# Peptides against a protein of PDB entry 7Q4I: the designs that were tried, part 31

Target 1, 281 residues: chain A of PDB entry 7Q4I
Amino acid sequence: HENSTIAERLYSEVRVLCWIMTNPSNHQKKARHVKRTWGKRCNKLIFMSSAKDDELDAVALPVGEGRNNLWGKTKEAYKYIYEHHINDADWFLKADDDTYTIVENMRYMLYPYSPETPVYFGCKFKPYVKQGYMSGGAGYVLSREAVRRFVVEALPNPKLCKSDNSGAEDVEIGKCLQNVNVLAGDSRDSNGRGRFFPFVPEHHLIPSHTDKKFWYWQYIFYKTDEGLDCCSDNAISFHYVSPNQMYVLDYLIYHLRPYGIINTPDALPNKLAVGELMPEI

## One batch from the design tools (peptide; aimed at target 1 R67 F199 Y240)

Design b2_p17_2_s2 (made by RFdiffusion4, then SolubleMPNN; from b2_p17_2, 12 letters changed)
Fold by OpenDDE base, seed 1:
Structure b2_p17_2_s2 (fold): chain B 281 residues (1-281), chain A 17 residues (1-17)
Amino acid sequence: as target 1 above (281 residues)
Amino acid sequence: SEEFEKAVKEYEEFLKK
């Protein structure tokens, strides 16, 4: 029998709306498996598509399909959220239909922050955007204020936010958010370990899995190591997770237990004031 | 893995657009 009291508290105090980037061809192949695994731990789960699916809870956004329209879909998704759901949550996570998220760990990271602070978190990359931007595949989470600024201040202004639907979705939202003074937060834990990951656990955990010339090492905003020190014990997300791997991860994280080992959670940090960030590590 | 290399290429192609 598990004691979930603190997780239940955070579920109530750190409300997360998760929106999943998907398309009609992936509703059954991928998206339904998100709904059946980690997505059920969001306070609200919405699938953003080009076609409605009542079984999935998919929304038909007024956008075309294809990778060249991901930025368009992101803009319409956040417009939809702002119009219909801005008060349904405190934090708004974008994830792909092959992203796996440990929502409890995200709530733990977000707990000290005010949702009225203009901030967003994810796997921070350094190119193209001065403050950095968050990797699209790893998923990124906006505060309620960040969503407001994005939709109300950035999107209507072509000088602040790209009007075309083309471009790298994660870079473009990163530019828009910077232009409205939404801060690119540090998602690392107190040991400086990352929480959002643009690849599967294997690719981060195995030392020397990649050449040091691999683009990722040039893109990461914060220095990170390979191996067990790559990843926080409170890691939040991984990308390129197959539907089958989602069920495996769900089992390993939430069901499989080493008998006789009890994990005691760290104390919750103090809450920050509006506009305050955790000190950089 | 072949999947990883594919993902990398797809991301690079996306960033070049």
Scores: peptide ipSAE 0.105, ipTM 0.754, DockQ to the pose 0.657
OpenDDE base, seeds 2, 3, 4, 5: peptide ipSAE 0.025, 0.051, 0.104, 0.022; ipTM 0.646, 0.725, 0.755, 0.607; seeds 4, 5 fail the geometry check

Design b2_p17_2_s3 (made by RFdiffusion4, then SolubleMPNN; from b2_p17_2, 11 letters changed)
Fold by OpenDDE base, seed 4:
Structure b2_p17_2_s3 (fold): chain B 281 residues (1-281), chain A 17 residues (1-17)
Amino acid sequence: as target 1 above (281 residues)
Amino acid sequence: SKEYEKRVEEAVKYREE
């Protein structure tokens, strides 16, 4: 009943490797539900853990568990990807085991960009990093060139990239990427609406859900609106999504349809040259 | 890190509201 020709084309032309941040205690509770829902739409799906799990396709990284080890796990994950999978995809997404991602919308956003452009996308935050950094929870996607620069140029140099495994994972990778001239891209749509979100849809869509003192409003790099205008029609990710809600979202996005309404996709933009970015909105 | 813990704590509070 659906015409997926364009989606199939983008699946082939915009190859995405998704790696999921998880731990052994969450393999069954959370990670397997990612695998059974949105993760199946990645070209390659890998779960990064401290223990191997053949059923899940989890990799045991040489790191400890806990919040203070997330930066260490991120470094080891990208080292592993670079060593084993750098040619398996064009783009490399980091997501948490409670992040939901609409991969087709991400491919649409990435389509005009060359994977040889040193760029990464996500929900951009403004503190600590001059160009900004991408929220860890919302997930962020690196180009192949960005991964190369991170692993080959940044990680081996303590002056460019923190050698300790402590610190906020998303801030630390943001610092490292800036230091090797990987650009923090603008993931907003043509109307200036965001695509990567660090909370569940309800929290972004409902006006006045938080007060003005809430940290998020001080951290966002781009001014955002509340309500329906908060989010792109082509939104990519949401965070703090429970396992049950992943299945609900899968149903709502990929199965439930209002009869008589035909959705016609916008035309694809022209491809950019290597090193070229879309103009900021 | 202090930054991460702060954001997580505030996010949890946000969800509970």
Scores: peptide ipSAE 0.063, ipTM 0.789, DockQ to the pose 0.135
OpenDDE base, seeds 1, 2, 3, 5: peptide ipSAE 0.034, 0.034, 0.033, 0.034; ipTM 0.731, 0.738, 0.720, 0.737

Design b2_p17_2_s4 (made by RFdiffusion4, then SolubleMPNN; from b2_p17_2, 13 letters changed)
Fold by OpenDDE base, seed 3:
Structure b2_p17_2_s4 (fold): chain B 281 residues (1-281), chain A 17 residues (1-17)
Amino acid sequence: as target 1 above (281 residues)
Amino acid sequence: KEEFEKKVKEEEEFLKK
C-alpha cells in the first residue's frame, strides 16, 4: 500500500506534455518502450517522427531523418505542439527515445513556477550561448510561454532563429530561446545537486568513471561533483538508457521498496509570481 | 567501457557541429 495523493495533485496542477524525438526505424526498437514505461506518467505523450504510427501515437513531421535533421525536427515538433496542443499542458518536455524521465520529480521542480514565465529547464551547458543552453540528450522542458515565444516570435525571424535544419539541435534552440528572452533556468535542487543528466546513472554515480579531460566537464554550466553527491534525490532524467534499462529503472523506482523505510515528502514551496525565478545557488 | 567511449565520442562530434 502507498499514498500517492501529492503526486496525483501535482499530476493535475503541473500538466506535462512529453514529446519524444524518434524515427521510423526506432518505433519498435526504442519508442514503444518509452510508451510502456515512464511515458505513461506524462499527461500527454506524443512521438515525433517522419512516419505516422497509430499504435505508437507517432506524428509524421515534414522532415528528413538523421542527426543533420534533428534541428528541423525540433522546430516542426514545437510548431505542431503550438498548433494542436498548446492548451493541453502547462509544460512541454523534449526527450529522446533513449531518455528516461521521472515525471513526478519534474513536476516537483516546476511546481513553484508559472507556465506564463518565459523559462526552460534541463542540464545547462555553457558553450555557444551566453546564458547557456540545455543538453538535448538529458531532455529539456519549456513553459507554455517559452513555446509561444519560440514558435511565434523566434522561428519566423531568420535573425533570431536559424532557418536551415542543420546544426546541433540543443544549441540552436538555445540560441533562439535566448533571442526571445526565454530564461535558461537552474534545475539544481536546494543542495546544488543536478536533476537532468546526459548519461546513464552509472556514469554519473561512479567516481572517476570519466577522464578529467572529458568534454562534459568543460560543457557543464554549474560545477558538479562525481559520486553519490552528483545527483539529486529528486533526479529527473538520464540519457542513453536502453529499452531493457527502462524496465529496470521503472521497477527500481516505482516497485522495489526497502521494507520498513517510509519516505516523507518535503513540503511544497510557495508559488512564484509570473516572471519570478528561484534564487540560484 | 567501449560502448560508453563510442557514445561519448559520437555525442562530442554531434555537439561540435
Scores: peptide ipSAE 0.097, ipTM 0.777, DockQ to the pose 0.822
OpenDDE base, seeds 1, 2, 4, 5: peptide ipSAE 0.032, 0.037, 0.037, 0.031; ipTM 0.735, 0.755, 0.750, 0.724

Design b2_p17_3 (made by RFdiffusion4)
Pose (drawn by RFdiffusion4):
Structure b2_p17_3 (pose): chain A 281 residues (1-281), chain P 17 residues (1-17)
Amino acid sequence: as target 1 above (281 residues)
Amino acid sequence: STDELDTFTDDFLNTYS
């Protein structure tokens, strides 16, 4: 058994809308499994695709397929969410169909921040954007105010926001958001451990590639060696998670527990004023 | 584990090409 009263209270206090980037080839192979595992724990779940689907209730964006249109799907998805769902949630998560999210830990991290604060969170990378950009695969989450500025201020101005549908979706939204004074938040825990991860847990717990010009060690904004210390007890996301591994992570995280070891929750921080972030780590 | 991570690396680099 489990007492989930605290998480249920945060469910209503910190509304998270999750949108999943997918395509018709992945509807049954991947997107279904996201819906059956962590997707149902969001306040609202939306599958953004190029075609409709009964099972997912997928939204068909006016965007072609291929890696060259991922940026177009991101722009159209946030436009659609602004048009139809801006008041349906406080926070707006973009995730791939191979992202796994512990939604309860996302509500824990977001609790102190005002949805009116222009901010977004994720795994922070250094290149291409001065304040950093968030890994698309680890998932990134925007405040309501960040979604308003992106749709209302950045998309209509081609100098601030790339108008073509090509490019790295995460780098481009990183540029549009920096250009409209949306802050790149710090998602690490108070001990400095990461919460958002672009790889499976094994690859962060046991880093096989050893600082040998591998892109990850160059891209990471906050320097860390990772290893067994890499990850927060309140980590939020992992990526390159297979459809089967979605169910395994669900089992090991939510069901399997060592008898007599009770997780005691850390106290929630006090709410922050509009424009304020937590003290830096 | 290294070979698996290389596959993901290829995917990543292709995204940013």

Design b2_p17_3_s1 (made by RFdiffusion4, then SolubleMPNN; from b2_p17_3, 10 letters changed)
Fold by OpenDDE base, seed 5:
Structure b2_p17_3_s1 (fold): chain B 281 residues (1-281), chain A 17 residues (1-17)
Amino acid sequence: as target 1 above (281 residues)
Amino acid sequence: LLEELDKQLEDLLSLYS
């Protein structure tokens, strides 16, 4: 019924470890629904928490709970990954327990890049960090080399990376990564459309008469539009997705088919050399 | 109620897998 040959190839060649930011109160409410939907398409799926849960595959990190500890949890999560799982994948995705990800589209974006290139991708924001940083809620993906540099070079040095556990998680990792020359990549498609989104699809697809003073328009690194041109046909992630909506999205994306329409995928691009990025659009 | 709805959605998806 389906030809998944290219998707299977990318699953083997572009290995993704997904770690999910969660807490014990959300193991059953949110995290298990990630595991039952898009998380099953990761090569490896780990839930980073403050309590162990063997049914969920949750790890107890030595951190407290609350928004003021998210940066601490991120640091410990990547330490754990580096120690136990650095060779289990090529790319390492952070997502929240209310983020939905189309992993095949992420593999397509990542395919040309070497995992030894110090780069990371996501929804790029422009404030606070010169090269930009990736929005935490939209999820962001680090190359294996980026993880190595973060854990080995940045984290041990208080001059390069904040030692305290307070602060905006996504901004702080962005600062640390910049300080070790991990590049903030461009995740847009060839038409200049975004792939990682910090809101639900409805927010991006439906033109809002929202005031241009809305913070999002001041934060986005690249110019973006609303409506049908907002989003790549190969979009990767959305945020603030409820557990029920995860199942709906899984149905719509992977099961629902318009009869008689055959989608032929574009040819894969050539692979880049280590350190090389795709040309700017 | 939410758990029951989730199960119904999971069952629906399993029919197409």
Scores: peptide ipSAE 0.039, ipTM 0.682, DockQ to the pose 0.025
OpenDDE base, seeds 1, 2, 3, 4: peptide ipSAE 0.021, 0.034, 0.022, 0.036; ipTM 0.642, 0.617, 0.571, 0.637

Design b2_p17_3_s2 (made by RFdiffusion4, then SolubleMPNN; from b2_p17_3, 13 letters changed)
Fold by OpenDDE base, seed 2:
Structure b2_p17_3_s2 (fold): chain B 281 residues (1-281), chain A 17 residues (1-17)
Amino acid sequence: as target 1 above (281 residues)
Amino acid sequence: LLEEEEKRLEDVKSLYS
């Protein structure tokens, strides 16, 4: 028997709309597997595409397809969310169709924050943006106020936000958000361990003889080590998760249990005032 | 063997539909 009382409380109090970046060629190959696994734990799940798909619940955004249109798709996705869904959630997660997310852990991280605080979270990278930006693949979550500022204040101003649809999606939104004073939050747990990950668990957990020249080590905003201490016990996301691996992760996280071990959750932290952040560790 | 694995995977996926 599971006790999900706290998870149910957080489901109600920390409402998350998840939008999935996808394209028509991936509706069946990838996106449907998100819908069948972790996506069902979002309060609202929307697939952002260039073509409508009623089975998937995909929205056709007025954008083209291809890597050069990802930024355009992100802009249109958040415009769509603001116009139709801004009151349906408190937090708005962007994920790829190969991102796996433990939504309960996200709600736990977000619990102390006000959705009226202009903040967003993810795997923070240090290049290009002074305060940092969140890795696109790991997924990133905006507060309701952050979405408002992005759509209402940043997007209409070419000086604040890139008007064309080209560029690195995650960098461009990071620039826009910084320009409207949306804070790049610290998603690490109380032990300083990361929660959003731009690779699969194996790549983070197993110390690879990764050459110090590997770009990731130059991009990470916070110092992290590979191995067992790489990742929070309350990790939120992983990227490059294949459709099959999504079902494996769902089984391992939500079904597989070591008999006789009871996990008691930590107490919830105190709520922060509007504009307040947790202290960096 | 690969076909059998694929079949098993599809059966697992059906539990999530």
Scores: peptide ipSAE 0.019, ipTM 0.603, DockQ to the pose 0.029
OpenDDE base, seeds 1, 3, 4, 5: peptide ipSAE 0.027, 0.009, 0.021, 0.017; ipTM 0.704, 0.510, 0.651, 0.586; seeds 1, 4 fail the geometry check

Design b2_p17_3_s3 (made by RFdiffusion4, then SolubleMPNN; from b2_p17_3, 12 letters changed)
Fold by OpenDDE base, seed 4:
Structure b2_p17_3_s3 (fold): chain B 281 residues (1-281), chain A 17 residues (1-17)
Amino acid sequence: as target 1 above (281 residues)
Amino acid sequence: LKEELDKMLEELKSLYS
């Protein structure tokens, strides 16, 4: 009874390659569950690891494991994508093996943008990078041009991009992208509500008596509220999602329906010219 | 109750195998 015509159109017109940050110890524990849930809705899905896994479609990158190597893994992942897959998609999503993504909502956000526009989207943070950077845990998506600039222009130049593999992965890519004039886009909806979330839905939707000194409130680039106004009806991602929660979310979003409620999708916006962004909210 | 919930979860996972 579902009409997926618009979603199918966007699947064709807004092609997304998803690469998943993982490691050999998480192939079966976490990454497999991404492959079995939301990862199926990517046009292409690749798991970036230090070991090959043909069942998972995992790539062995020439990097070590551990948190201190995440930046190294990100650099090698995008090098691999540029060499082998740059024409397989229009947009290139990084996600963790505990990130859940509603790919249709991401395609809707990306639809007006040219993949030749040097832009990337995610949960924008304000520290360390003047234009901001995208939170690693929430996942972030680069245009094809952004990937080209990152790999061809930034990575080979130690003045533009950190050669050492240490540091916060999301901050370091944010610095590199800024240095090659890749724009940190605004992923908020028309009501100013966020779409990429660095925590589980519960932490964003439920007003907590969390200390206003919580680091997140100091890091978020755009003002955000707690409760129902925190999150777009077209939210894209959540982080710290357990394997079990992935299946629950997948059921709730794609199978569970309230009887008698029919949602009509909003009209698609006009396409932007190359280099053009949506107006500021 | 936990066993029942675990069973339901396994049934849900089986839909995605």
Scores: peptide ipSAE 0.085, ipTM 0.798, DockQ to the pose 0.029
OpenDDE base, seeds 1, 2, 3, 5: peptide ipSAE 0.049, 0.039, 0.054, 0.042; ipTM 0.741, 0.699, 0.764, 0.721

Design b2_p17_3_s4 (made by RFdiffusion4, then SolubleMPNN; from b2_p17_3, 10 letters changed)
Fold by OpenDDE base, seed 3:
Structure b2_p17_3_s4 (fold): chain B 281 residues (1-281), chain A 17 residues (1-17)
Amino acid sequence: as target 1 above (281 residues)
Amino acid sequence: LKEELDKMMKDILELYS
């Protein structure tokens, strides 16, 4: 028997809508595996595509496919969410169809925050945006108020938000959110360790370790000299996770148990007031 | 963390080092 009382409480109190960025060619290859693994732990799961898929529950957004349309897809996805689902959740996660997310750990991080606070979380990068922006690959989560500001205040104003569909999706939303005073939160745990990881080390995706190390150190917002400060015990997301790896992770995290080891969860922190953030670590 | 997950995390850590 497993005691999930706290997880069940957080499922009710910290409601998360997960939207998955995908395309028609990946519905069967990738997206369905998200639905069969970690996506089932979201309060609501929506796949954002250019074609409808009734089996997947995919939405056909009015955008083209390709890397040049990722920003356009993000804008239309949040417009769709605001119009149809803004009251169905408190927090709104963007993930890719090759992102794996431990939703319970995300709820734990989000618990003290009000969804009416204009804030979003993820793996924070420092370039291009003064307050930083969240890496698209690691996934990022917006509060309900952040979604409202993005859709209602930023998107309609070309001075605040890029009208073209081109550009780096994560950078562009970061610029828009900054322009409407949505705060880039700190997702690190109490020990200063990261929770959102922008990639999984697969050699075929990293042709040069030197090049990847080089850009990453230039992009990370919170630099730590000690490598151990990068990884929380309560990690939230990994990127570049293959469909097979999703099932492996799901098994290891939720099914496989070492006999005789019982985990006692830490006490929940105090809730913050609207507009209040946790202190920087 | 489970052993296989620990290995994955270690590999990530090495990329960040």
Scores: peptide ipSAE 0.045, ipTM 0.671, DockQ to the pose 0.053
OpenDDE base, seeds 1, 2, 4, 5: peptide ipSAE 0.016, 0.022, 0.020, 0.017; ipTM 0.536, 0.548, 0.554, 0.556

Design b2_p17_4 (made by RFdiffusion4)
Pose (drawn by RFdiffusion4):
Structure b2_p17_4 (pose): chain A 281 residues (1-281), chain P 17 residues (1-17)
Amino acid sequence: as target 1 above (281 residues)
Amino acid sequence: AQEEEMEEIYEENMELF
């Protein structure tokens, strides 16, 4: 058994809308498994695709397929969410169909922040954007105010926001958001451990590639060696998670427990004023 | 240049995963 009263209270206090980038080839292979595992734990779940689907209730964006249209799908998805869901949630998560998210830990991290604060969170990378951009695979989450500025202020101005549908979806939204004074938040825990991860847990717990010009060690904004210390007890996301591994992570995280070891929750920080972030690590 | 670098990273990732 489990007492989930605290998480149920945060469910209502910190509404998270999750949108999943997918395509018709992945509707049954991947997107279905996201819906059956962590997707149902969001306040609202939306599958953004180029075609409709009964099982997912997928939204068909006016955007073609291919890696060259991922940026177009991001712009159209946030435009659609602003048009139809801006008051349906406080926070707006973009995730791939191979992202796994512990939604309860996302509500824990977001609790102190005002949805009117212009901020977004994720795994922070250094290149191409001065304040950093968030890994698209690890998932990134925008405040309601960040979604308003992106749709209302950045998309209509081609100088601030790339108008073509090509490019790295995460780098482009990182540029549009920096250009409209949306802050790149720090998602690490108070001990400095990461919460958002672009790889499976094994790759962070046991880093095989050893600082050998591998792109990850160059891109990471906050320097870390990772290893067995890499990851927070309240980590939020992993990526390159197979459809089968969605169910395994669900089992090991939510069901399997060592008898007699009770997780005691850390106290929630006090709410922050509009424009304020937590003290830096 | 940026697009090529990003695709190279993607290919490296597909070898791993």

Design b2_p17_4_s1 (made by RFdiffusion4, then SolubleMPNN; from b2_p17_4, 10 letters changed)
Fold by OpenDDE base, seed 5:
Structure b2_p17_4_s1 (fold): chain B 281 residues (1-281), chain A 17 residues (1-17)
Amino acid sequence: as target 1 above (281 residues)
Amino acid sequence: DEDKEFEKILEELKKLF
């Protein structure tokens, strides 16, 4: 029998609302599989779309479809969350309908932080935004205070946040959040290994003879190694995960066990004060 | 044959969720 006592405690103490970026054409093809796999481990799961779907729990946001409206959809999604769900969770995860997330590992990372700290986490990129911004594909998580500042302080002010719906959604939210003093946190583990990944596990775990010219190495905010040292044992997310791969990952992570190997979790860190961050590694 | 076996495994896995 598995002992989930710590995971159950964190489920109660580190409440996560997950919103999934999707569209009507992907409700059945992709989003449904998120709901059937990792999305069930969120405290609240909402699919943000342009059409309502009661079976999926999809919300019709007042936005058009297409890549040029992703920023618009992100703004409306957080407005919707703030209006209806700001007290339903402590942390608010954005993910795509092809992102896979180990929510327990995210709760572990978030545990020491106050949700009243203006902070957000993800795969940090260095271009365009001075403090960095979080990659959209890897998913990113805002504290409750970060959502409040984004919706109440940033969005209404065109000097702080882009009013047009065009642009890269991850860059634009990164600019807005910086302008209201929401901190771009460090999501790396105590060994300096990443937790949020903008690609599938294979692309990170297998040392690629990728040319040093690969854009990712120029974009990543923190230096990272290749191979097994690339990734935390408590990794949180992967992107470009097919619906079938979601079920495989769910099986491998939550069901498949090597007989006779017992994993003892590390002790929880001390909780931080409001506004305090973990020491840099 | 390998593809068919993989599909069967995936279908069985989907039933667990």
Scores: peptide ipSAE 0.035, ipTM 0.700, DockQ to the pose 0.022
OpenDDE base, seeds 1, 2, 3, 4: peptide ipSAE 0.019, 0.031, 0.023, 0.022; ipTM 0.551, 0.711, 0.573, 0.537

Design b2_p17_4_s2 (made by RFdiffusion4, then SolubleMPNN; from b2_p17_4, 8 letters changed)
Fold by OpenDDE base, seed 4:
Structure b2_p17_4_s2 (fold): chain B 281 residues (1-281), chain A 17 residues (1-17)
Amino acid sequence: as target 1 above (281 residues)
Amino acid sequence: SMEKEFEEIAEYNKKLF
């Protein structure tokens, strides 16, 4: 029998709304598998689409489909969340319909922070935005105050936030958030290991002979090594996870246990004041 | 191969930026 008492406490104290970026062609192919796996561990789960789907709980946003409209969809998704759901959670996760998330590990990372702190977390990239921005594919999580600032202060002002729907959605939201003093947090664990990953576990865990010229090594904000030290034991997300791999990960993480090995969770850190961040490592 | 997937992802990201 598992002792879930701490996880249940964090489910209550660190409320997460997860919104999933999807489209009508992916409702059955991808999004429903998120709903059947990790998405059921969110306090609220919403699929953001261009068409309504009552079986999926998909919302039809007033946007077109295509890669060039992801920024438009992100803006409309956060507007919808602010108008209808801003009090339903403390934290607001964006993920793709091929992102897998360990929501308990995200709650553990977020626990010390106030949702009134203007902060967001994810896989931090260094180009284009001075403080960095969070990779779209790895998923990123905004505090309630960050959502408020984005929707109320940034989006209405073309000088602070791009008015057209073109561009890389993760870069554009990163620019908007910086312009309203939302801080790009450090999501690394106490050992300096990453928690949000823009690729599958295999690509991060196995030292690939990937050329040092691979774009990822130039984009990461914090230098990380390949191999066993790449990834936190409390990792939060992986990207490019197929529907079949979501069920495999659900089994491996929540059901498969080595007999005789007992995991004791670390003590929860002290809560931070509003506006306070954890020290950089 | 894992390398090919990384190359495809790298090309995808180069199109986004």
Scores: peptide ipSAE 0.028, ipTM 0.704, DockQ to the pose 0.155
OpenDDE base, seeds 1, 2, 3, 5: peptide ipSAE 0.027, 0.027, 0.026, 0.025; ipTM 0.700, 0.704, 0.692, 0.691

Design b2_p17_4_s3 (made by RFdiffusion4, then SolubleMPNN; from b2_p17_4, 11 letters changed)
Fold by OpenDDE base, seed 5:
Structure b2_p17_4_s3 (fold): chain B 281 residues (1-281), chain A 17 residues (1-17)
Amino acid sequence: as target 1 above (281 residues)
Amino acid sequence: DEDKEFEEYLEYLKKLF
């Protein structure tokens, strides 16, 4: 008795390719559970690894494993996407194999934007990059134009983009994107609540879970609260989600219903022109 | 452990700058 008409429309109009950062040791342990839960709601799902896995749909990128190669893997992943899949989607999400994403909420956020606008979204952090950068763990989504600029304009130029494979992946892509005028968007809802989260829901929902000296409060670009007002009702992502928690979240979000409560979705916003962003909050 | 993984990330960031 569910009406998914608007979600089905957005699935067609706001096409999302999701690529998952993984490694061969996590194909069965983590990545498979992404494929069996939220990843099935992407228009296209690809696992970026160092080994091919036909059951998972994993691609073997020409990179080594380890933390010092994450930036190298991200560069090769977007090169692969640009070469093979740039027309298969409008938006291109990076997530980790322990990130959970509500893809319908991401499509809702992205709906007004043109994929030809050079923009990307995620959990914005303020250090190291003037406009900010998006947290790697929370996942971040690039427009088609942002991918084009990254691969064609930034990557070939060592002055715009780090040539070495070492570096903090999320910081380095943030620097590269800034250098080619890809805008770090605001992913907050109309109430100023965040949508991309670098931790599990519990860490954001419980007040005083961390002390005020916790790094997150120094890194977050926009002022945020803890408790029930921490998070948008249309939240998009959470990080450090275990395989078991992915199935729990799938059940809670898509199956469990309070009897007698019907949610009416808000009207879709007007579409923006190419290069236009939503008004500041 | 989420806290440990993030501490390692922060230590990594501190080495880059």
Scores: peptide ipSAE 0.355, ipTM 0.858, DockQ to the pose 0.087
OpenDDE base, seeds 1, 2, 3, 4: peptide ipSAE 0.010, 0.027, 0.037, 0.032; ipTM 0.475, 0.669, 0.699, 0.661; seed 3 fails the geometry check

